# Ledger of designs, part 64: peptides against a protein of PDB entry 2YKT

Target 1, 231 residues: chain A of PDB entry 2YKT
Amino acid sequence: SRSEEMHRLTENVYKTIMEQFNPSLRNFIAMGKNYEKALAGVTYAAKGYFDALVKMGELASESQGSKELGDVLFQMAEVHRQIQNQLEEMLKSFHNELLTQLEQKVELDSRYLSAALKKYQTEQRSKGDALDKCQAELKKLRKKSQGSKNPQKYSDKELQYIDAISNKQGELENYVSDGYKTALTEERRRFCFLVEKQCAVAKNSAAYHSKGKELLAQKLPLWQQACADPS

## One batch from the design tools (peptide; aimed at target 1 K105 E186)

Design b2_p27_7_s3 (made by RFdiffusion4, then SolubleMPNN; from b2_p27_7, 12 letters changed)
Fold by OpenDDE base, seed 4:
Structure b2_p27_7_s3 (fold): chain B 231 residues (1-231), chain A 27 residues (1-27)
Amino acid sequence: as target 1 above (231 residues)
Amino acid sequence: SESEKKELEELTKLIEELEAQLKAIEA
């Protein structure tokens, strides 16, 4: 029936969220944590590299003929420090505003969706069973009426059951239809949240890249000319 | 049934509590 088909569709939406979306989201969070760790690793490795560069700058500053190149090397390290600070801010946002919130949400969603599906199933079954009962009672009444010497005795009850069946059928159809719309809305809500959080990450990432580009563009011409200048 | 009614009430309460928590995260 139409109601049965719609019911199956509704259940499938909830099941898709619970069995496909939520596990995939958990994996996404895990991959995000790995990505964060890798970026932190890059930060650490870069620090070692630029600390070594600072050491070279110190040696230049102590030299008689390359003192000005010491300042260049220190500037290179300082620009790196500023870029790295921006990266760290981005990573904090990535962790606190995306990963942590998604992790909290996915745990709650597992419980929420389970309860929501269970409620829907219980109410749908209750309405369906009530309808089936009325249909069965009408059938029994009709059989009783056919075997009776006075069928008119049952006419009012028959009309009452017919009306009840019609009302219950309509109520069930509306309930299942609304349930399907609600389920689709719940699915969209979760995708929208992911998109919005990812947009925030993208914004922070753009700020990081912009700052780095700006700093390097400002200093690079100076650094490129340093060796051409007389000591 | 009374049992079914009670179950639905409990589920409703749980859903409302969890929804409030979800909204707090989404805010």
Scores: peptide ipSAE 0.482, ipTM 0.930, DockQ to the pose 0.917
OpenDDE base, seeds 1, 2, 3, 5: peptide ipSAE 0.479, 0.467, 0.435, 0.382; ipTM 0.930, 0.926, 0.920, 0.908

Design b2_p27_7_s4 (made by RFdiffusion4, then SolubleMPNN; from b2_p27_7, 13 letters changed)
Fold by OpenDDE base, seed 1:
Structure b2_p27_7_s4 (fold): chain B 231 residues (1-231), chain A 27 residues (1-27)
Amino acid sequence: as target 1 above (231 residues)
Amino acid sequence: SSSEEEELKKLTEEIEKLEKELEEIEK
């Protein structure tokens, strides 16, 4: 029946979220943590590289003929420091606003979905059983009426059961329909949340890239001219 | 029926509690 099919669809939505989405989200979080760790490793390695560059700048500053190049090398390291600070801010946001929140949510969500599915199943079954009972009672009544000397005695009761069956059928269909809409909304909400959080990450990343581009664009022409323009 | 009603009540309470907790995380 239509209601049975829609019921199966509803259950499948919940099962998909619980068995596919949530595990995938946990994996996503794990991959995010790995990515964060790798970026932290890059930043640490970069610090060592630019610290070594500063040392070269110190040597230039101590030289007789390359003093101005020392300042250039120091500026290069300073720009890197500013870019690095922006990256660290991005990483903090990535950790606190995305990974931590998702990690907390996914555990609670598993319990929520389990309860929601159980509630839906229980109510759906209850309504279905009530409908079946009314149908069975109508059949019994009709059998009694056929064996009776006065069938008209049962006519009013028969009409009542017919009306009850119609009403219960409608209620079941509406309940399952609403359940399906609710399930789809729950699924969409989870994807929307992920999109929104990822937008925040993207915004922070854009800020990082923009800042780096601006700083380098400002200084690079000066650095490129340094060797061509002796003191 | 009475047992089902009690189960539904418990499930509803649990859902409401969890919804509240989830909303707090989403803030």
Scores: peptide ipSAE 0.278, ipTM 0.878, DockQ to the pose 0.830
OpenDDE base, seeds 2, 3, 4, 5: peptide ipSAE 0.113, 0.109, 0.042, 0.101; ipTM 0.755, 0.767, 0.547, 0.766

Design b2_p27_8 (made by RFdiffusion4)
Pose (drawn by RFdiffusion4):
Structure b2_p27_8 (pose): chain A 225 residues (1-144, 151-231), chain P 27 residues (1-27)
Amino acid sequence: SRSEEMHRLTENVYKTIMEQFNPSLRNFIAMGKNYEKALAGVTYAAKGYFDALVKMGELASESQGSKELGDVLFQMAEVHRQIQNQLEEMLKSFHNELLTQLEQKVELDSRYLSAALKKYQTEQRSKGDALDKCQAELKKLRKKPQKYSDKELQYIDAISNKQGELENYVSDGYKTALTEERRRFCFLVEKQCAVAKNSAAYHSKGKELLAQKLPLWQQACADPS
Amino acid sequence: EEEEEEENEAFEEELEEEEEAFEEEME
């Protein structure tokens, strides 16, 4: 009887994956694509900025008394080129390693989940029907206490076998369904961890490039007196 | 039909391997 409760829980897990998780994953993929389109806009604009900044650096390089300011502006643009390309690296860890792999899995999952739930429902119903029929045949013999005919005993053995088979099938089906859900959340967490490692390398690169160059830049227009 | 069943089984194996590899990384 708790078997029937478990049977409904299992159907509910498959339904939750097909109707809640995968659609939300479709939405997450769409947000990710928008995010990348936006990140591309920033990388492009950052280029215009830094070229405008190099142009100022060229002007200071050609003047009397401000040449070293020209060098400072060149170095600022150069630091940004090095930071940006550590960012373009985190960006491709986003496209090839997260968005593409998510889209690939979610595409095949629709058919896989519809087929797995269906196979489970058919197998569970077939085992339930066979058990009910064996029990009906036994009830017929028994109707027309510590005594059992040969045939009654054979039915009792068969009912016991099929009941054990049905309960194991429902028990294993539930464990499998929870595992299918955990595998999909684990893959999402793993893809996010990978993008996160590249975000750590990007931010670490920025901290050290700036920690190296920033004091010299702050000194370039200090009072020499 | 048989090819689709084989593809579903290969997909299920891929998901299982990915969960195991993730758990090893988490250790």

Design b2_p27_8_s1 (made by RFdiffusion4, then SolubleMPNN; from b2_p27_8, 13 letters changed)
Fold by OpenDDE base, seed 4:
Structure b2_p27_8_s1 (fold): chain B 231 residues (1-231), chain A 27 residues (1-27)
Amino acid sequence: as target 1 above (231 residues)
Amino acid sequence: EEEEEEENKKFREEMEKHYKEFLEKQA
């Protein structure tokens, strides 16, 4: 029946969230933590590289013929330090605004969805059973009427069962339809939450990249001229 | 089997349409 098919679709939405979406989200969080760790590793490695660059700048500053290049190398390291600070801010946001919040939501969701599905199933079954009972009673009544010498005796009761079946069928269809809409809304809400959190990360990432671009664009022309000027 | 799959597909499409319309009415 249409109601049975829609019921199956509704259950499948809940199952998809519980069995596909939530596990995938847990994996996404795990991959995010790995990415965070790798970026932290980049920051650490970059510090070592630019500390070594500072050392080269110190040597240049001690040189009789390359003193001005020492300042250039120091500026390069300082700009990197500022860019690195922006990256660290982005990483904090990535952790606190995305990973932590997703982790909290996914852990709470299993219990919520299980309860929601169970509630829906219980009420759907109750309405279905009530419909089936009325249909069974109508069938019994019709059999009794066919075997009777006075079938008109059962006509009013037959009409009552037909009306009851129609009403219960409508109620079941409406309930299952609303259940399906609710389930799809729950699914959409979870995707929307993910998208919103990723948008926050994207904004922070954009800020990091913009700051880096600005700092480098400001200094790069000066650095490029440093070797062209004969001391 | 193919007819049932086609009917199921049509039903899903109708339900998706109905859901979209529902969301549009709530916005």
Scores: peptide ipSAE 0.018, ipTM 0.392, DockQ to the pose 0.032
OpenDDE base, seeds 1, 2, 3, 5: peptide ipSAE 0.017, 0.013, 0.011, 0.000; ipTM 0.397, 0.358, 0.352, 0.280

Design b2_p27_8_s2 (made by RFdiffusion4, then SolubleMPNN; from b2_p27_8, 13 letters changed)
Fold by OpenDDE base, seed 1:
Structure b2_p27_8_s2 (fold): chain B 231 residues (1-231), chain A 27 residues (1-27)
Amino acid sequence: as target 1 above (231 residues)
Amino acid sequence: MSEEEKENEEFRKEMEEELKKFEEKLA
């Protein structure tokens, strides 16, 4: 029936969220944590590299003929430090604004969705059972009427059952329809939440890249000219 | 296809159209 098909669709939305979306989101969070860890590792490794670069700058500064190159090397290391600070800020936002919030949501969602689905199923079944019962009673009444010498005495009751069936059918259809819309809204809400959080990450990432670009664009021409200039 | 299958297919199409309208309202 139409209501049964819509019911199936509704359940499928909940199942898709519970069995596909949420597990995938958990994996997404896990991959995000791995990515964060890797970037933190890069930060640590980069510190060692640029500390070594500073050492080279110190040696240049101590030289008689390469003092100005020492300043260049120091500037390179300093720009890196500033870029790294921006990366750390981005990572904090990545952790706090995306990963933590998604993790909290997905953890709570399993219970919520299970309860929501159960509530929907229970009410849907209740309405369906009530409809079935009314239909069964009408069928019994019709059989009784057919076997009666006075079928007319059952006519009013038959009309009452017909009306009740119609009302219950309409109620069931409306309930399932609303349930479907609700389920779709729940699904959309989850995707929207993900998109919004990822947008925040994108903004933070853009800030990181912009800062790096600005710093490097400012200094790179100077660094490129440094070796051409006499000491 | 059975008549029931045809009806179900038509219903699914109707629901897809309604979903589209619903999404437009949510946008």
Scores: peptide ipSAE 0.006, ipTM 0.327, DockQ to the pose 0.031
OpenDDE base, seeds 2, 3, 4, 5: peptide ipSAE 0.000, 0.000, 0.000, 0.005; ipTM 0.257, 0.274, 0.332, 0.303

Design b2_p27_8_s4 (made by RFdiffusion4, then SolubleMPNN; from b2_p27_8, 13 letters changed)
Fold by OpenDDE base, seed 1:
Structure b2_p27_8_s4 (fold): chain B 231 residues (1-231), chain A 27 residues (1-27)
Amino acid sequence: as target 1 above (231 residues)
Amino acid sequence: ESEEERENEEFRKEEEEHLERFEKQLA
């Protein structure tokens, strides 16, 4: 029946969230943590590289013929520091605004979805059982009427059961339909939340890339000219 | 209503409000 099919679809949505989406989200979070760790490792390694560059700048500053190049090397290291600060802000957001929040939600979601599905199933079954009971009673009444010498005695009651069945059928169909819409909304909001948090990450990443591009675009011409006219 | 049901309902409402805000941003 229409209601049975819609019920199946509804349960399948919840099943998909619980068995596919949530496990995949947990994996996504885990991969995010790995990515964060790797980026932290890169930043640490970069620090060592540019600290060594500063040492080269110190040596240049102590030289007789390359003193001005010491300042250039220091500027290069400073620009790196500024870019690194932007990256750290991005990583902070990545951790706090994406990973942590997703972790919190996915943990709460298991209980929530279980309860929501159970509530739906309980009410759906209740309405279904009530309908079945009414249909069964109508069938019994019709049998009784057929065996009676006065069938007209049961006509009013038969009409009442027919009306009740119609109403209960409609209520069940509406409930299941609404349940399906609710389930789809539950799925959608989870994806929307993920998209929103990823947008925040993208925004911060864009800021990082923009700042880096700006700083390097500003300074690179100066650095390139440093060897052309020694002081 | 159990405490758990109340908490779940609050969670649902919060998420619905969030969804509404997000969809408005996309529109």
Scores: peptide ipSAE 0.033, ipTM 0.565, DockQ to the pose 0.744
OpenDDE base, seeds 2, 3, 4, 5: peptide ipSAE 0.031, 0.033, 0.032, 0.032; ipTM 0.607, 0.585, 0.602, 0.619

## One batch from the design tools (peptide; aimed at target 1 L108 Y112 C192)

Design b2_p28_3 (made by RFdiffusion4)
Pose (drawn by RFdiffusion4):
Structure b2_p28_3 (pose): chain A 225 residues (1-144, 151-231), chain P 28 residues (1-28)
Amino acid sequence: SRSEEMHRLTENVYKTIMEQFNPSLRNFIAMGKNYEKALAGVTYAAKGYFDALVKMGELASESQGSKELGDVLFQMAEVHRQIQNQLEEMLKSFHNELLTQLEQKVELDSRYLSAALKKYQTEQRSKGDALDKCQAELKKLRKKPQKYSDKELQYIDAISNKQGELENYVSDGYKTALTEERRRFCFLVEKQCAVAKNSAAYHSKGKELLAQKLPLWQQACADPS
Amino acid sequence: EEEEEIEESQEELEESEERLEEALEEAE
């Protein structure tokens, strides 16, 4: 009987994956694509900014008394080119290693989940029907206490076997369904961890490039007196 | 061909679960 409760829980897990998780995953993929389209806009504009900044650096390089300021502006643009390309690295860890792999999985999952739930429902119903029929045949013999005919005993053995088979099937089906759910959340967490490692390398690169150059830049227009 | 891709996808998802369980054990 708790078997029937478990049977409904299992159907509910497959339904939750197909109707909640995968659609939300489709939405997450769409937000990720928008995010990358936006990140591309920033990388492009950062280019225009830094070229405008190099132009100022060229002017200071050609002047009397401000040449070193020209060097400071060159170095600012250079630091940004090095930071940006550590960002373009985190960006491709986003496209090839996250969005593409998610889209590939979710595409195949629709057919896989519809087929797995269906196979489970058919197998569980077939085992339930065979058990009910064996029990009906036994009830017929028994109707027309510590005594059992040869045939009654054979039915009792068969009912015991099929009941054990049905309960194991429902028990294993539930474990499998929870595992399918956990595997999909685990893959999502792994893809996010990978993008996160590249975000750590990007931010670490920025800290050290700036920690190196920033004091010299702050000194360039200090009072020499 | 599609069935083989589904199977390979499921194997990769199983490996992902194992990697996350190992990472949690190490965090403990």

Design b2_p28_3_s1 (made by RFdiffusion4, then SolubleMPNN; from b2_p28_3, 15 letters changed)
Fold by OpenDDE base, seed 3:
Order: structure tokens, then sequence, then C-alpha cells
Structure b2_p28_3_s1 (fold): chain B 231 residues (1-231), chain A 28 residues (1-28)
């Protein structure tokens, strides 16, 4: 029946969230943590590289013929420091505003969805059983009426059952329909939350890239000319 | 603001379901 099909669809939405979405989200969080760790590793390794660059700058500063190049090398290292600071800020945001929040939600969501599905199933079954009961009673009544010498005495009761069946059928259909809308809304809400959080990360990432571009664009022409114009 | 978004989603879903219902009725 249409009601049965809609019921199946409703259950499938909840199952999809619990069995596909949530596990995939957990994996996404894990991959995010891995990415964060790798970026932190890059930051650390870069620090060592640019610290060594500073050492080269110190040597240049001790030279009579290359003293000005020492300042250039120091500036290169400083720009790197500023870029890395911006990256660290981005990583903090990535961790605190995306990963942690998603992790907290997904941890609690399994229990919530299980309870929500169970509640829906219980109420759906209750309404279905009530409908089945009325249908069964009507069938019994009709059988009794057919065997009676006075079938007319059952006519009012038959009408009552017919009306009850119609009402209960409508209630069941409405309940299942609303259940399906609710389930789809729950699913969409979760995707929307992910998208919104990812947008925040994207904005922070853009700020990191913008700051790096700005700093390098400002200094690079000076650095490129340094060897051509010895003092 | 989240409630507003939810209500919008519910409305869209209702419209979609009505379309599906109509198609199913015609196909039956």
Amino acid sequence: as target 1 above (231 residues)
Amino acid sequence: MEEEKIEKIKKELEESLEKVKKREELAA
C-alpha cells in the first residue's frame, strides 16, 4: 500500500543517516584530524628550514661585501613567520570550529536517531494495529449479519466501523507522511550543518592565503633586486 | 534562524510529496 511504502521510505531515511551518513562523517573527521596533523608537521619542518635561513643571514651580515643581503634573508624568514602564524590560526579554527563540533554531534546522534526511529515505529505500529483491529471487527460483524435473521440490527454498528476505519486510515497516512518529512528534514539539517561549518573553514583558509599573498607581494620585488644593487 | 530554515525545508518537502502523490495516483 501507499502507506506501507511511505513507511518503508521513512525508515530508510533514518537507516541511511545512521548506517551511511554518520559513519562517513566519522571518517571525514578522522581524515580532517590527519590533515591537521600533517599541516602541523609542515609548520614545524618549515620552522627548521627558515631558522637555518636566518643563520645564513647572520653570516651575510658579517660579510663586508654582502651585508645588505643579510637583511634580505632576515626579511624572508620574518615573512615566513607571519605566514605560519596565520596558518596556525587557521588550524585552530579548523580544529575547534569544525572537527570538535562535528565530533560532539556525531557522538550523540546515534542514540538520538535510534530513539527517534523507535518512537516513530512504535506510534506507526500502534496506529496500524488499531486500524487492523477495526477492519477485523467489521469483518466479524458482517459475517454475523449474514448469518442473522435480522441483519438490519447490525447496520448502525457497521457504519460506525466503516467511519472508524476511514478515520484511522487517514490518520495513519498523515502520520507516516509527516514522519517522512521529518526524517528528510533531519537528514538535510545534518548536511546543511556540515556545509556551514566547512564554509567557515574555507573563509579562514582564504584569510591565510590572502595574508601570505599580501606579504610576499609586498616584499618580493625588493628581494629580487637585492643582488643587482650591492651597497 | 535555524527554525526558519527548517520551516522552509518542510514546505519544500511538502510540495515535493504532493507532486509524488499526484503522480502515483495517476499511475495506479
Scores: peptide ipSAE 0.014, ipTM 0.397, DockQ to the pose 0.043
OpenDDE base, seeds 1, 2, 4, 5: peptide ipSAE 0.008, 0.000, 0.019, 0.014; ipTM 0.381, 0.284, 0.445, 0.453; seeds 4, 5 fail the geometry check

Design b2_p28_3_s2 (made by RFdiffusion4, then SolubleMPNN; from b2_p28_3, 14 letters changed)
Fold by OpenDDE base, seed 3:
Structure b2_p28_3_s2 (fold): chain B 231 residues (1-231), chain A 28 residues (1-28)
Amino acid sequence: as target 1 above (231 residues)
Amino acid sequence: SMEEKIEKTLEELEKSLEKVEKAEELAK
């Protein structure tokens, strides 16, 4: 029946969230933590590289013929430091605004969804059982009427059961329909939350890249000319 | 907070579920 099909669809939505979405989200969070850790590692390794570059700049500054190149090397290291600071800020935002919030939400969601599904199933079953009972009573009444010398005695009661069945069928269909809409809304809300949080991360990432591009664009022409114009 | 909203909603769901279960028992 239409109601049975829609009931199955409703249950499948809840099951998909619990068995597919939430585990995948946990994996996404884990991969995000790994990515954060790797970027932190890059930051640390880069510090060593640019500290060594500063040392080369110090040597140039001590030379008689390459003093201006010392300043260039120092500027290169300083620009890198500024870019790295922006990366660290982005990583903090990534951790606090995305990973932590998703982690907190996914841990609470299992209990919520289980309770929501159970509530839906219990009420759906209750309405279904009530409908089945009315149908069974109508069948019994019809059997009694067929065996009776006065079938008209049962006509009013038969009509009452038919009306009750129709009403209960309508109520069940409406309940299951609303349940399906609710389940789809719950699923959409979770995807929307993920998208919104990822948008915030994307904005922060864009700011990081923009700052880096700006700093390098300002300095790179000067650095490129340093060797062509010996002072 | 989102956590507080989830907890409140969970409590409401649990209360509603209890009412439905009681109604089922009375209908038997």
Scores: peptide ipSAE 0.020, ipTM 0.432, DockQ to the pose 0.030
OpenDDE base, seeds 1, 2, 4, 5: peptide ipSAE 0.016, 0.019, 0.016, 0.016; ipTM 0.411, 0.400, 0.418, 0.416; seed 2 fails the geometry check

Design b2_p28_3_s3 (made by RFdiffusion4, then SolubleMPNN; from b2_p28_3, 15 letters changed)
Fold by OpenDDE base, seed 4:
Structure b2_p28_3_s3 (fold): chain B 231 residues (1-231), chain A 28 residues (1-28)
Amino acid sequence: as target 1 above (231 residues)
Amino acid sequence: SLEEQIKKQQEELEESLKKVEEREKLAA
């Protein structure tokens, strides 16, 4: 029936969230944590590289013929430090504004969705069973009426069952329809939340990239000319 | 299953990251 089909669709939405979306979101969070860790590793490796560059700058500063190049090397390292600071701020935001919040939500959501689905199923079944009961009673009544010497005795009761069936069918259809809309809204809300959080990450990432571009664009021409200038 | 795939992917990545961390500790 239409109601049965809509019911199946509703259950499938909840099942998709619980069995596909939420596990995938957990994986997304895990991959995010791994990405954060990898970026921290990059940060550490970069620090070592630019610390070594600073050492080269110190040596240049101590030299008689390359003293000015020491300042250039120090500037290169300082620009890197500033870029790194922006990355660290981005990572903090990534952790606090995305990963932590998603982790908290996905953990709570499993219980919530299970309860929501169970509630829907219980009420749907209750309404369905009530409908089936009325239909069964009507069939029994009709069989009795056909075998009776006085069929008119059952006419009023037959009408009552017909009306009850009609009302219960309408209620079931409305309930299932509303249930489906609710389920779709729940699904959409979760995707929207993910999109919104990812937008925040994107803004912070843009700030990191912008600052890096700005700093390098400002200094790179100076650095490129450093070796052409006599000491 | 999706869960098995996720678990496998996580384990592989964790192992890879552990190796990187170990190398960093040795290099420090």
Scores: peptide ipSAE 0.005, ipTM 0.274, DockQ to the pose 0.021
OpenDDE base, seeds 1, 2, 3, 5: peptide ipSAE 0.000, 0.000, 0.000, 0.000; ipTM 0.294, 0.274, 0.245, 0.253; seeds 1, 5 fail the geometry check

Design b2_p28_3_s4 (made by RFdiffusion4, then SolubleMPNN; from b2_p28_3, 16 letters changed)
Fold by OpenDDE base, seed 5:
Structure b2_p28_3_s4 (fold): chain B 231 residues (1-231), chain A 28 residues (1-28)
Amino acid sequence: as target 1 above (231 residues)
Amino acid sequence: SMEKKIEEQLKELEESLEKVLKKEELAK
């Protein structure tokens, strides 16, 4: 029946969230944590490299013929420091605004969805059982009427059951339809949340890249001319 | 917090479910 098919669709939405979306989201969070750790590793490795560059700048500054190149090397290291600070801010946002929030939600969501599905199933079954009961009673009444010497005695009661069946059938169909819409809304809300959080990450990432580009674009021409200029 | 909001929603849902289950038992 239409109601049975829609009921199956509704259950499948909840099951898809619980069995596909949430596990995939947990994996996404795990991959995000791995990515964060790798970027932190890059930060640490880069610090070592540019600290070594500073040491080269110190040596140049101590020379008589290359003193100005010491300043260039220091500027290169300083620009890197500023870029790295922007990366660290991006990573903090990535952790706090995406990973932590998703982790909190996914942990609680399993219980929520289980309860929501159970509620829907219980009410759907209750309405279905009530419909079945009325149909069964009508069938019994019709059998009694056919075997009776006074079938007119049951006519009013038959009409009452017919009306009750019609009403209960409509109620069941509406309930299942609303249930399906609710389930789809729950699914969409979760995807929307992910998109919104990822947009925030993208914005912070853009700021990091923009700052890096700005700083390098400003200084690079100066650095490129440093060796051509007389000491 | 987001966590508190989810917990509140869960509590409300669980209470609602309990009411539904009680009604079902009475109908048996």
Scores: peptide ipSAE 0.116, ipTM 0.749, DockQ to the pose 0.054
OpenDDE base, seeds 1, 2, 3, 4: peptide ipSAE 0.032, 0.029, 0.048, 0.015; ipTM 0.655, 0.626, 0.689, 0.414

Design b2_p28_4 (made by RFdiffusion4)
Pose (drawn by RFdiffusion4):
Structure b2_p28_4 (pose): chain A 225 residues (1-144, 151-231), chain P 28 residues (1-28)
Amino acid sequence: SRSEEMHRLTENVYKTIMEQFNPSLRNFIAMGKNYEKALAGVTYAAKGYFDALVKMGELASESQGSKELGDVLFQMAEVHRQIQNQLEEMLKSFHNELLTQLEQKVELDSRYLSAALKKYQTEQRSKGDALDKCQAELKKLRKKPQKYSDKELQYIDAISNKQGELENYVSDGYKTALTEERRRFCFLVEKQCAVAKNSAAYHSKGKELLAQKLPLWQQACADPS
Amino acid sequence: EEEEEKIEESQEELEEAEERLEEELEEA
């Protein structure tokens, strides 16, 4: 009987994956694409900014008394080119290694989940029907206490076998369904961890490039007196 | 048949992803 409760829980897990998880995953992929389109806009504009900044650096390089300021502005643009390309690296860890792999999985999953739930429902129903029929045949013999005919015993053995088979099937079906759910959340967490490692390399690169150059830049217009 | 093979490979990769995450959690 708890078996029937477990049978409904299992159907519910497959339904939750197909109707909640995969659609939310479709939405997450769409947000990720928008995010990348926006990140491309920033990388492009950062280019215009830094070229405008190099132009100022060229002017200071051609003057009397301000040449070193020209060097400082060159170095600011250079630091930004090095930071940006550590960012473009985190960006491709986003496209090829996250968005593409998620889209590939979710595309195949619709058919896989529809088929797995259906196969489970058919197998569980077929085992339940065979058990009910064996039990009906036995009730017929028994109707027309510590005594059992040869045939009654053979039915009792068969009912015991099929009941054990049905309960194991429902028990394993539930474990499998929870595992299908956990594998999809685990893959999402892994893809996010990978993008996160590249965000750590990007931010670490920025801290050190600036920790190296920033004091010299702050010194360029200090009072020499 | 080709699509079924791709589904099988996708499921194997998802199983490996679960194992890698469980190992990382045990280490933590």

